# Designs tried in a protein design run: peptides against a protein of PDB entry 1EMU. Part 34

Target 1, 132 residues: chain A of PDB entry 1EMU
Amino acid sequence: PPYLKWAESLHSLLDDQDGISLFRTFLKQEGCADLLDFWFACTGFRKLEPCDSNEEKRLKLARAIYRKYILDNNGIVSRQTKPATKSFIKGCIMKQLIDPAMFDQAQTEIQATMEENTYPSFLKSDIYLEYT

## One batch from the design tools (peptide; aimed at target 1 A41 L61)

Design b2_p25_1_s2 (made by RFdiffusion4, then SolubleMPNN; from b2_p25_1, 13 letters changed)
Fold by OpenDDE base, seed 1:
Structure b2_p25_1_s2 (fold): chain B 132 residues (1-132), chain A 25 residues (1-25)
Amino acid sequence: as target 1 above (132 residues)
Amino acid sequence: SEKEKLLKEELERIENIMERLLEEE
């Protein structure tokens, strides 16, 4: 069953709608739903093909992601990303150099945080265990 | 796909944030 696959890897969990729903519910209870939201935001941003017609929109979106998750020093994403990574993103925003991959390192670090902390905790949670 | 639907929902949330940020400027 799918719930067994969820326990095999975070990738399997995030590839399943029910898995994502339960995991996000868990993260929200733990006060760290921003980890998953940021992860999705980075993926979505990277999928936007840069072109003349969407340059301004991409810049605005990048700024929004930056302001919401990176700039907020009290936020879980900010606390779980390296200073150098945050500085790089800030630099991209300030210079208006908006490469599709500009959030990749931050996304990697947040994914690692989930892999090492929240994902294992989720598998021990009542939310997951009651589903099984 | 279902994953794509969830991604779109997340992007919508970001767009809402972006709109609010733009309104604050």
Scores: peptide ipSAE 0.311, ipTM 0.840, DockQ to the pose 0.121
OpenDDE base, seeds 2, 3, 4, 5: peptide ipSAE 0.305, 0.298, 0.303, 0.291; ipTM 0.837, 0.835, 0.837, 0.834

Design b2_p25_1_s3 (made by RFdiffusion4, then SolubleMPNN; from b2_p25_1, 15 letters changed)
Fold by OpenDDE base, seed 4:
Structure b2_p25_1_s3 (fold): chain B 132 residues (1-132), chain A 25 residues (1-25)
Amino acid sequence: as target 1 above (132 residues)
Amino acid sequence: SKKEEELKKALEEIENIMEKLLEEE
């Protein structure tokens, strides 16, 4: 069953709608749902190929991601990303150099946080265990 | 296929998050 695949890798969990739903519920209870939302936001942002028709949209989205997750020092994403990474992102925003990969390092760091902390905890949670 | 459906749902999740972010600006 799919829930067994979820225990094999975070990738498998995030590739399943039911897995995502349960994991998000767990993260909300832990006060760190922003980790998952940020991760997906970065993925979505990277998929937007730069072109004349979407420059404004990409800039707005980059600003939104920056303001919501990076700029807020009290946020879980900000606390789990390195200062140099946040500084780089800020620089991109200020210079309006909106490369599709500008959030890649931050996404990697947040993914590592999930891999090392929240994902293992989820597999031990009542939410996951009751589903199995 | 089921794999295609899973991909579509994942993309929908991404889209929803992105739209919410844009709405908050």
Scores: peptide ipSAE 0.322, ipTM 0.827, DockQ to the pose 0.208
OpenDDE base, seeds 1, 2, 3, 5: peptide ipSAE 0.319, 0.267, 0.306, 0.312; ipTM 0.826, 0.820, 0.819, 0.825

Design b2_p25_1_s4 (made by RFdiffusion4, then SolubleMPNN; from b2_p25_1, 14 letters changed)
Fold by OpenDDE base, seed 3:
Structure b2_p25_1_s4 (fold): chain B 132 residues (1-132), chain A 25 residues (1-25)
Amino acid sequence: as target 1 above (132 residues)
Amino acid sequence: SEKEKELKEALEEIENIMEKLLEEE
C-alpha cells in the first residue's frame, strides 16, 4: 500500500495526495507547515516559464515567497535556510533578476530539514501510525 | 489515465499555494 512507500521515501509521500494531507496535518500540529508550503511554492515557481505574459506575475510571486518565508526572521523557513541563501534570494528580488531556479538552493535546504527532522517524526506520529 | 490524474492533483496543490501567496501581495 502507498503508506509503506511513504516510509521509504519522502518523495513518495509528497507525490501522494493522501500522504501530503496527513503530513501537512502533522506539520501544522508541530507549527512547521510552512516548510511544506514553501517547498511546494518553490516547485511551482520553478515550473513557471519566463515570458512576457507572466513576467509581472512571476515577480509578484517571487516577492511573495521572499516576504512570507525568507524575510520573516521568526519563521521556520528562515531559521532553516542559510544566510548566504537568503542573501542570494534578496539580491535577486532587489535586482529583479527572477530566474526560475532562484529558490532552488533554499528548497534544497528546506527539503533536507524535512528529511532529517519532520519526516522521520511523522513516521513515528500517531497520525501516520493510525493510518496504517 | 491514472498517471495523468495524479499529476493533475499534485499541480493543484502547488497552484493553491501560489494563488494564496499572490493574494497576500
Scores: peptide ipSAE 0.217, ipTM 0.782, DockQ to the pose 0.201
OpenDDE base, seeds 1, 2, 4, 5: peptide ipSAE 0.027, 0.027, 0.027, 0.027; ipTM 0.611, 0.606, 0.607, 0.607

Design b2_p25_2 (made by RFdiffusion4)
Pose (drawn by RFdiffusion4):
Structure b2_p25_2 (pose): chain A 132 residues (1-132), chain P 25 residues (1-25)
Amino acid sequence: as target 1 above (132 residues)
Amino acid sequence: EEEELEEEETLLEENIEEAIAAAGK
């Protein structure tokens, strides 16, 4: 059963659209869906190839991720990401040197944040328990 | 400037949606 696999690893949960939908509903109710959206945004950004034809799209996307999740140090993703990590990201944006992996470290830190609090809480939540 | 910001916001939402649509594939 897919719902049982979700309890075995966060990666199993985020590899199933039903799991993602349920988990995001839980996060939305807890006021922190940005954690998941950012995690997927980093993955989406990284899979774009660094060729000339994608250059403009990539820069706009990197700025968008930075503006929404990294810029103001008050949002949940910004609060859960390290200062040096955000400093590096800002440098990449300003220099316009955006490697596909530039958000990897921030993504890892956000991933650990979900594994440490919201993911375990989701597995014990009414939403999950009802679904199962 | 406002139009550029809307364009970047729309691009971010589409990128998230495409990343999620790829789950399980």

Design b2_p25_2_s1 (made by RFdiffusion4, then SolubleMPNN; from b2_p25_2, 9 letters changed)
Fold by OpenDDE base, seed 1:
Structure b2_p25_2_s1 (fold): chain B 132 residues (1-132), chain A 25 residues (1-25)
Amino acid sequence: as target 1 above (132 residues)
Amino acid sequence: SHMEEKEEEELLEELIQEAIASAGK
């Protein structure tokens, strides 16, 4: 069953609607749902192909991601991203150079955070174990 | 402005929901 694949890799968990739902619920209980939301924001952003018709929208989205997750010094995402990574993102925003990959490094760092902490904890959680 | 930030937040929420909805499909 799918829940066994979830235990094999975070990627499998994040590639399953039920897995995402359970994991997000768990993260909310832990006060760190922003990790997952940011991860998906980055994924969604990267999928947007830049063109003249969506340039303004992409800039707005980039600003939104930056303001909500990177600029907030008290946020879990900000605390789990390196200063150089945050500075790079800030630079992109300020220069309005919005490359689809501009959040890739930050996403990688947040993914690593989940891999090392929240993902293993999820697999030991009541919500996951009761589902199995 | 407040209005602009509200719009950006709504766009972000839509982006996240779409990304989640498309996962595994």
Scores: peptide ipSAE 0.747, ipTM 0.944, DockQ to the pose 0.972
OpenDDE base, seeds 2, 3, 4, 5: peptide ipSAE 0.747, 0.747, 0.747, 0.747; ipTM 0.945, 0.944, 0.944, 0.944

Design b2_p25_2_s2 (made by RFdiffusion4, then SolubleMPNN; from b2_p25_2, 7 letters changed)
Fold by OpenDDE base, seed 2:
Structure b2_p25_2_s2 (fold): chain B 132 residues (1-132), chain A 25 residues (1-25)
Amino acid sequence: as target 1 above (132 residues)
Amino acid sequence: MEKEEEEEEKLLEELIKEAIAEAGK
């Protein structure tokens, strides 16, 4: 069943609607749902193909991601991203050079954070175990 | 400024919803 695949990799968990739902519920209880929301924001942003017609929208989205997750020093995402990574993102925003891959490094760092802590904890949680 | 921030927040919310919806398809 799918829940067994979730225990094999975080990728499998995040490739399943039920898995995402349960994991997000768990993260909310732990006060760190922003990790997952940021991860999906980065994925969604990267999929937007740049063109003249969506340039303004992409800039607005980039600023939104930056302000909500990177700029907030009290946020879990900010605390789990390296200063150089945050500085690079800030530079892109200031220069209005919005490459689809501008959040890739930050997403990688947040993914590593989940892999090392919240994902293993989820597999030991009542939410997951009661589902199985 | 507040309107702009609100618009950006709405766009971000939609982006995340869509990204989650695409996952698992």
Scores: peptide ipSAE 0.738, ipTM 0.939, DockQ to the pose 0.972
OpenDDE base, seeds 1, 3, 4, 5: peptide ipSAE 0.520, 0.735, 0.532, 0.738; ipTM 0.863, 0.939, 0.865, 0.939

Design b2_p25_2_s3 (made by RFdiffusion4, then SolubleMPNN; from b2_p25_2, 7 letters changed)
Fold by OpenDDE base, seed 5:
Structure b2_p25_2_s3 (fold): chain B 132 residues (1-132), chain A 25 residues (1-25)
Amino acid sequence: as target 1 above (132 residues)
Amino acid sequence: MEEEEKEEEELLEELIAEAIAEAGK
């Protein structure tokens, strides 16, 4: 069953609607749902192909991601991303150079955070164990 | 909250929801 695959990799967990739902619920209880939301924000953003008609929207989205997760020094995403990564993102925003991959490094760092901490904890959680 | 900020947050929420919905396909 899918829940067994969830224990094999975070990728498998995040490639399953039920897995995402349970993991997000767990993260909310831990006060760190922003990790997952940011991860999906980055994924969604990267999928937006730049064109003349969506340039303004992409800029707004980039600003939103930056303001909510990167700029807030009290946020868990900000605390788990490297200063150089945050500075790069800020630079892109200020220059309005909105490349689809501008959040890739930050996403990688947040993914590593989940891999090392919240994901293993999730597999030991009542939420996951009761589901199995 | 500024109107621009409100719009950005709504766009962000939509982006995240869509990304989650597309996961697993």
Scores: peptide ipSAE 0.737, ipTM 0.939, DockQ to the pose 0.901
OpenDDE base, seeds 1, 2, 3, 4: peptide ipSAE 0.736, 0.736, 0.736, 0.735; ipTM 0.939, 0.938, 0.939, 0.938

Design b2_p25_2_s4 (made by RFdiffusion4, then SolubleMPNN; from b2_p25_2, 7 letters changed)
Fold by OpenDDE base, seed 2:
Structure b2_p25_2_s4 (fold): chain B 132 residues (1-132), chain A 25 residues (1-25)
Amino acid sequence: as target 1 above (132 residues)
Amino acid sequence: MEKEEEEEEELLEELIKEAIAEAGK
């Protein structure tokens, strides 16, 4: 069943609607749902193909991601991303050079954070175990 | 400023919603 695949990799968990739902519920209880929301924001942003007609929208989205997750020093995402990574993102925003891959490094760092802590904890949680 | 921030937040929420919906398809 799918829940067994979730225990094999975080990728499998995040490739399943039920898995995402349960994991997000768990993260909310732990006060760190922003990790997952940021991860999906980065994925969604990267999929937007740049063109003249969506340039303004992409800039607004980039600023939104930056302001909500990177700029907030009290946020879990900001605390789990390296200063150089945050500085690079800030530079892109200031220069209005919005490459689809501008959040890739930050997403990688947040993914590593989940892999090392919240994902293993989820597999030991009542939410997951009661589902199985 | 507040209006612009609200618009950006709405765009972000939609982006995340769509990204989650796309996952697992």
Scores: peptide ipSAE 0.737, ipTM 0.939, DockQ to the pose 0.951
OpenDDE base, seeds 1, 3, 4, 5: peptide ipSAE 0.735, 0.736, 0.556, 0.736; ipTM 0.939, 0.939, 0.861, 0.939

Design b2_p25_3 (made by RFdiffusion4)
Pose (drawn by RFdiffusion4):
Structure b2_p25_3 (pose): chain A 132 residues (1-132), chain P 25 residues (1-25)
Amino acid sequence: as target 1 above (132 residues)
Amino acid sequence: SENQEKIETFEEDILDDLLEEEDAL
């Protein structure tokens, strides 16, 4: 059963669209869906190839991710990401040196945040328990 | 698979929404 696999690892949960939908509903109700959206945005950004034809799209996307999740140090993703990590990301944006992996460290920190609090809470939530 | 297509669409929707917000500036 897919719902049982979701309890075995966060990666199993985020590899199933039903799991993602349920988990995002939980996060939305807890006021922190940005954690998941950011996690997927980093993955999406990284899979774009660093060729000339993608340069403009990638710069715009890197700025968008930075503006929404990294810029104001008050949003949940910004609050859960380390200062040095955000400093590096800002440097990449300003220098326009955006490597595909530039958000990796921030993604890891956000992933650990979900594994540490919201993911376990989701597995004990009414939403999950009802679904199962 | 269909599940992977839906996950990909979900991810692309996030990226498109972020790009639309950036272009609106």

Design b2_p25_3_s1 (made by RFdiffusion4, then SolubleMPNN; from b2_p25_3, 11 letters changed)
Fold by OpenDDE base, seed 3:
Structure b2_p25_3_s1 (fold): chain B 132 residues (1-132), chain A 25 residues (1-25)
Amino acid sequence: as target 1 above (132 residues)
Amino acid sequence: SENQKKIEEFIEKIMEELLKEEEEE
């Protein structure tokens, strides 16, 4: 069943809407739902192909992601991303160099954070165990 | 698939909220 696949990899969990919903609920209880929201924001951003019609939207979205998650020093995303990564993103925003991959490193770092901490905890949580 | 559609909608919702917040600033 799907819940067993969720325990085999974070990828499987994040590729299942039911898994996402349960995991996000868990993260909210832990005060770290921003990890997941940021991860998916990066995914959505990367899928926006650069073109004339998307230019303004992509810039606004990049700025929004930056302001909400990277610039917030008290936020968990900011705390779990490396200074060099945040500096790079800032540079892209300031230069308006909005490459689809500009958040890839940050997304990778946040993914690692989830892999090492919240994902294992989720698999031990009452939310997951009661679902099984 | 229905699952993929729901995930896409979830992502879109996140992005829309981000854009809304950006416009309010």
Scores: peptide ipSAE 0.745, ipTM 0.949, DockQ to the pose 0.936
OpenDDE base, seeds 1, 2, 4, 5: peptide ipSAE 0.744, 0.744, 0.743, 0.744; ipTM 0.949, 0.949, 0.949, 0.949

Design b2_p25_3_s2 (made by RFdiffusion4, then SolubleMPNN; from b2_p25_3, 9 letters changed)
Fold by OpenDDE base, seed 5:
Structure b2_p25_3_s2 (fold): chain B 132 residues (1-132), chain A 25 residues (1-25)
Amino acid sequence: as target 1 above (132 residues)
Amino acid sequence: SENQEKIEKFIEEIMEKLLKEEESL
């Protein structure tokens, strides 16, 4: 069953909507749902093809991601991303150089945080174990 | 697949919420 694959890799968990829903519920209880929301925001952003018709939308979205997750020094995403990574993103926003990959490093760092902490905890949680 | 469509919708909802918040500033 899918729940066994979720225990094999975070990738399998994040590729299953049922897994995502359970994991997000767990993260909300832990006060760190922003980790998951940010990860998927980065994925969605990278998928937007740069073109004349969506340039303004991409800039607005990049600024929104930056302001909500990177600029907030008290936020879990900000605390789990490296200063150099945050500075790079700030630079892109200030210069309005909005490359599809501009959040890739931050996404990688947040993914590592989940891999090392919240994902293992989820697999030990009542939410996951009761589902099995 | 239905699963991937649900995930794509989930991502879109996250992005739309972010854009809405940005426009409210």
Scores: peptide ipSAE 0.762, ipTM 0.956, DockQ to the pose 0.939
OpenDDE base, seeds 1, 2, 3, 4: peptide ipSAE 0.762, 0.762, 0.762, 0.762; ipTM 0.956, 0.956, 0.956, 0.956

Design b2_p25_3_s3 (made by RFdiffusion4, then SolubleMPNN; from b2_p25_3, 12 letters changed)
Fold by OpenDDE base, seed 2:
Structure b2_p25_3_s3 (fold): chain B 132 residues (1-132), chain A 25 residues (1-25)
Amino acid sequence: as target 1 above (132 residues)
Amino acid sequence: SENQKKIEEFINEIMEELLKEEESE
């Protein structure tokens, strides 16, 4: 069953809507759902192809991601991203150079945070164990 | 697949919420 694949890799968990839902519920209880929301925001952003018709939308979305997750010093995403990464993103926003890959490094760092901490904890949680 | 469609919907909801928050600022 799919839940066994979830225990093999975070990738498998994040590629399953049922897994995402359970994991997000767990993260909310831990006060760190922003890790997952940010990760998927980056994925969605990267998939938006730049063109004249969506330039304004992409800029607004980039700014929104930056303001909510990167600029918030009290947020878990900000605390788990490196200063150089945050500075790079800030530079992109200020210069209005909105490359689809501008959040890739930050997404990688947040993914590493989940891999090292919240994902292992999830597999030991009542939420996951009761599902199995 | 149905699973991938649901994931895409989830991502879109996140992005739409972000855009709404940006417009309100």
Scores: peptide ipSAE 0.752, ipTM 0.951, DockQ to the pose 0.934
OpenDDE base, seeds 1, 3, 4, 5: peptide ipSAE 0.751, 0.750, 0.751, 0.752; ipTM 0.951, 0.951, 0.951, 0.951

Design b2_p25_3_s4 (made by RFdiffusion4, then SolubleMPNN; from b2_p25_3, 10 letters changed)
Fold by OpenDDE base, seed 2:
Structure b2_p25_3_s4 (fold): chain B 132 residues (1-132), chain A 25 residues (1-25)
Amino acid sequence: as target 1 above (132 residues)
Amino acid sequence: SENQKAIEKFIEEIMEKLLEEEEAE
């Protein structure tokens, strides 16, 4: 069943709508739902095709992601991303060089954070165990 | 698939909320 696959890898969990729902509920209780929201925001951003008609939208979205998650020094995403990574993103925003991959490193770092702490904890949580 | 569509919708909603917040600032 799908819930067993969730325990095998974070990727499997994040590729399942039910898994995402349960995991996000858990993260909210832990005060760190921003980790997941940021991860998916990066995924969505990367999928947007860069073109003349999309330039303004992509810039606005990039700025939004930056301001909400990277610039917020008190936020968990900011605390779990490296200074060099945040500096690079800031540079892209300031220079208006909005490459689809500009958040890739930050997404990787946040993914590692989830892998190391929140994901293992989720598998031990009542939310997950009661579902099984 | 239904699952993939649901995930795509979830992502889209996140992005839309971000854009709305950006416009409000």
Scores: peptide ipSAE 0.759, ipTM 0.954, DockQ to the pose 0.885
OpenDDE base, seeds 1, 3, 4, 5: peptide ipSAE 0.758, 0.758, 0.759, 0.759; ipTM 0.954, 0.954, 0.954, 0.955

Design b2_p25_4 (made by RFdiffusion4)
Pose (drawn by RFdiffusion4):
Structure b2_p25_4 (pose): chain A 132 residues (1-132), chain P 25 residues (1-25)
Amino acid sequence: as target 1 above (132 residues)
Amino acid sequence: ATDTVAELVTEKLLAEEEVEDSDIE
């Protein structure tokens, strides 16, 4: 059963659309869906190839992710990401040197944040328990 | 699933839009 696999690893949960939908509903109710959206945005950004034809799209996307999740140090993703990590990301944006992996460290920190609090809470939530 | 959701979130960011529950469902 897919719902049982979700309890075995966060990666199993985020590899199933039903799992993602349920988990995002839980996060939305807890006021922190940005954690998951950012996690997927980093993955989406990284899979774009660094060729000339994608250069403009990539820069706009890197800026968008930075503006929404990294810029103001008050949003949940910004609060859960380290200062040096955000400093590096800002440098990449300003220099326009955006490697595909530039958000990897921030993604890892956000991933650990979900594994540490919201993911376990989700597995004990009414939403999950009802679904199962 | 991960790749599809990731692509969708990136399109929404480029469009300066928020992800809706229906987008994920």

Design b2_p25_4_s1 (made by RFdiffusion4, then SolubleMPNN; from b2_p25_4, 11 letters changed)
Fold by OpenDDE base, seed 2:
Structure b2_p25_4_s1 (fold): chain B 132 residues (1-132), chain A 25 residues (1-25)
Amino acid sequence: as target 1 above (132 residues)
Amino acid sequence: ALEKVSELVVEKLLEDKEIEDEDYE
């Protein structure tokens, strides 16, 4: 069953609608749902092809991600990303150089946070165990 | 599923009125 695959890798969990739902519920209880939302935001951003028709949309999205998750010093995403990573993103925003990969390092750092802490905890949670 | 969720998150961010009304620059 799918829930067994969820325990094998975070990627398997995040590629399943039910898995995402349960994991996000768990993260909300832990006060860190922003980790997952940011991760998905970065994934969605990277998939937008740079072109004239997407220029405004991509810039707006980049600004939104930056303002919501990076600038908030009290936010968990900001606390779990390196200062140099945040500075790089800020530079891209200020220079309006919106490369599809501009959030890759930040996404990697947030993914590592989930892999090391919240994902293992989820697999030991009542939410997951009762589902199995 | 992953791609669909990503798109949904992006759409919500683009419609976030709180972000649109704030000037951080």
Scores: peptide ipSAE 0.612, ipTM 0.886, DockQ to the pose 0.258
OpenDDE base, seeds 1, 3, 4, 5: peptide ipSAE 0.608, 0.609, 0.610, 0.607; ipTM 0.885, 0.885, 0.886, 0.884; seed 5 fails the geometry check

Design b2_p25_4_s2 (made by RFdiffusion4, then SolubleMPNN; from b2_p25_4, 11 letters changed)
Fold by OpenDDE base, seed 5:
Structure b2_p25_4_s2 (fold): chain B 132 residues (1-132), chain A 25 residues (1-25)
Amino acid sequence: as target 1 above (132 residues)
Amino acid sequence: ARDRVSELVVEKLLEDKEVLDEDYK
């Protein structure tokens, strides 16, 4: 069943609607749902192909991601990303150089945080165990 | 599911007027 695949990899969990829903519920209880929301925001941003018709939307989205998750020093995403990574993103925003890969390093760091902490905890949680 | 969720998250961010109207500093 899908829940067994969720325990085998975070990738499997994040590609399943029910898995995402349960994991996000768990993260909200832990006060760190922003980790997952940021991860999906980066995924959505990267798949927007640069072109004339997408330029305004891509810039607006990049600014939104930056202001919501990176700029807030008290936010969990900001605390779990390296200063150099955040500085790079800030530079891209200020210069309006919006490369599709500009959030890749930050997404990687947040993914590592989930892999090492919240994902294992989720597999030990009542939410997951009661589902199984 | 991943693509669908990412699109929903993006749409929500683009509608967040509080975030979009804030200063960059």
Scores: peptide ipSAE 0.659, ipTM 0.908, DockQ to the pose 0.248
OpenDDE base, seeds 1, 2, 3, 4: peptide ipSAE 0.657, 0.658, 0.657, 0.657; ipTM 0.908, 0.908, 0.908, 0.908; seed 2 fails the geometry check

Design b2_p25_4_s3 (made by RFdiffusion4, then SolubleMPNN; from b2_p25_4, 10 letters changed)
Fold by OpenDDE base, seed 4:
Structure b2_p25_4_s3 (fold): chain B 132 residues (1-132), chain A 25 residues (1-25)
Amino acid sequence: as target 1 above (132 residues)
Amino acid sequence: ALDKISELVVEKLLEDKELEDEDIE
């Protein structure tokens, strides 16, 4: 069953709608759903190809991601990203240099946080175990 | 699922009026 694959890798969990739903519910209870939302935001942002028709949308989205998750010093994403990473993102936005990879380092750091902490905890949670 | 969810997250961020301020601190 799919839930067994969820325990094999975070990627398998995030590739399953039911897995995502359960994991996000768990993260909300832990007060860290922003980790997953930010991760998906970065993925969606990177998929927007830079072109004349997308530049305004991409800039707006980059600013939104920055304001929502990076600028908030009390947010878990801000707390789990390195100062140099946040400064780089701010610089890109201020210079309006919106490269598709501008959030890659931040996404990597947040993914590492999930891999090392929340994902293992989820697999030990009542939410996951009751589903099995 | 991952691709669709990513798109939905992006759409919600773009529609969030609280994130439309011009100044960056």
Scores: peptide ipSAE 0.603, ipTM 0.900, DockQ to the pose 0.239
OpenDDE base, seeds 1, 2, 3, 5: peptide ipSAE 0.597, 0.604, 0.602, 0.601; ipTM 0.899, 0.902, 0.902, 0.900; seeds 1, 2 fail the geometry check

Design b2_p25_4_s4 (made by RFdiffusion4, then SolubleMPNN; from b2_p25_4, 12 letters changed)
Fold by OpenDDE base, seed 2:
Structure b2_p25_4_s4 (fold): chain B 132 residues (1-132), chain A 25 residues (1-25)
Amino acid sequence: as target 1 above (132 residues)
Amino acid sequence: AREKISELVVEKLLEEKELEDEDYK
C-alpha cells in the first residue's frame, strides 16, 4: 500500500496526494507547514518556461516567494536557509535576473531540513500511525 | 500529484501577492 512507500522515502510521500495532505497537517501542528509550501512553490516556479509572455508572471511569482519565505526572518524557511543562499536569491530579485533555477539551492536546503527532522517525526506521529 | 499541488501553491501565492499589492495602493 502507498503508506508503506511513504516510509521508504520522502520522495514517495510527496508524490501522493493523501501523503502530502497528511504530512502537511502534521507540519501545521508543528508550526512548519511553510517548509512544504515553499518546496512546492519552488517546484512550480521552476516549471514555468521563460518567455516573453511569462516574464511578468515569473517575476511576480519570484518576488512573492522571496518576500513570503526568504525575507521573513522569523519564518522557518528563512531560519533553515543559508545566508549565502538567501543573498543570492535577493540578488536575482534586485537585478531582475529570474532564472528558472534561482530557488534550486534553497529548495535543496529546505528538503534536507525535512529529511532530517520533520519527515522522520511524521513517521512516528499519531497521524501517520493511525492511517496505517 | 506533486505537479498539481505545485500549480495550486503557485496560484495561491500569486493571488495573495496581488491582494497585498492592492491593499497597499
Scores: peptide ipSAE 0.592, ipTM 0.878, DockQ to the pose 0.251
OpenDDE base, seeds 1, 3, 4, 5: peptide ipSAE 0.584, 0.588, 0.591, 0.590; ipTM 0.876, 0.877, 0.878, 0.878

Design b2_p25_5 (made by RFdiffusion4)
Pose (drawn by RFdiffusion4):
Structure b2_p25_5 (pose): chain A 132 residues (1-132), chain P 25 residues (1-25)
Amino acid sequence: as target 1 above (132 residues)
Amino acid sequence: SQEEKVQAYTDTILDELLEEETEYE
């Protein structure tokens, strides 16, 4: 059963659309869906190839991710990401040197944040328990 | 099939972020 696999690893949960939908509903109710959206945005950004034809799209996307999740140090993703990590990301944006992996460290830190609090809470939530 | 659905979800997040950045610019 897919719902049982979701309890075995966060990666199993985020590899199933039903799991993602349920988990995001839980996060939305807890006021922190940005954690998951950011996690997927980093993955989406990284899979874009660093060729000339994608340069403009990638810069715009890197700025968008930075502006929404990294810029103001008050949003949940910004609060859960380290200062040095955000500093590096800002540098990449300003220098326009955006490597596909530039958000990897921040993604790892957001991933750990979900594994540490919201993911375990989700597995004990009414939403999950009802679904199962 | 799940891979395609997850990818579509990722694209939707990326398109939303690009739209917001266009409005800002």

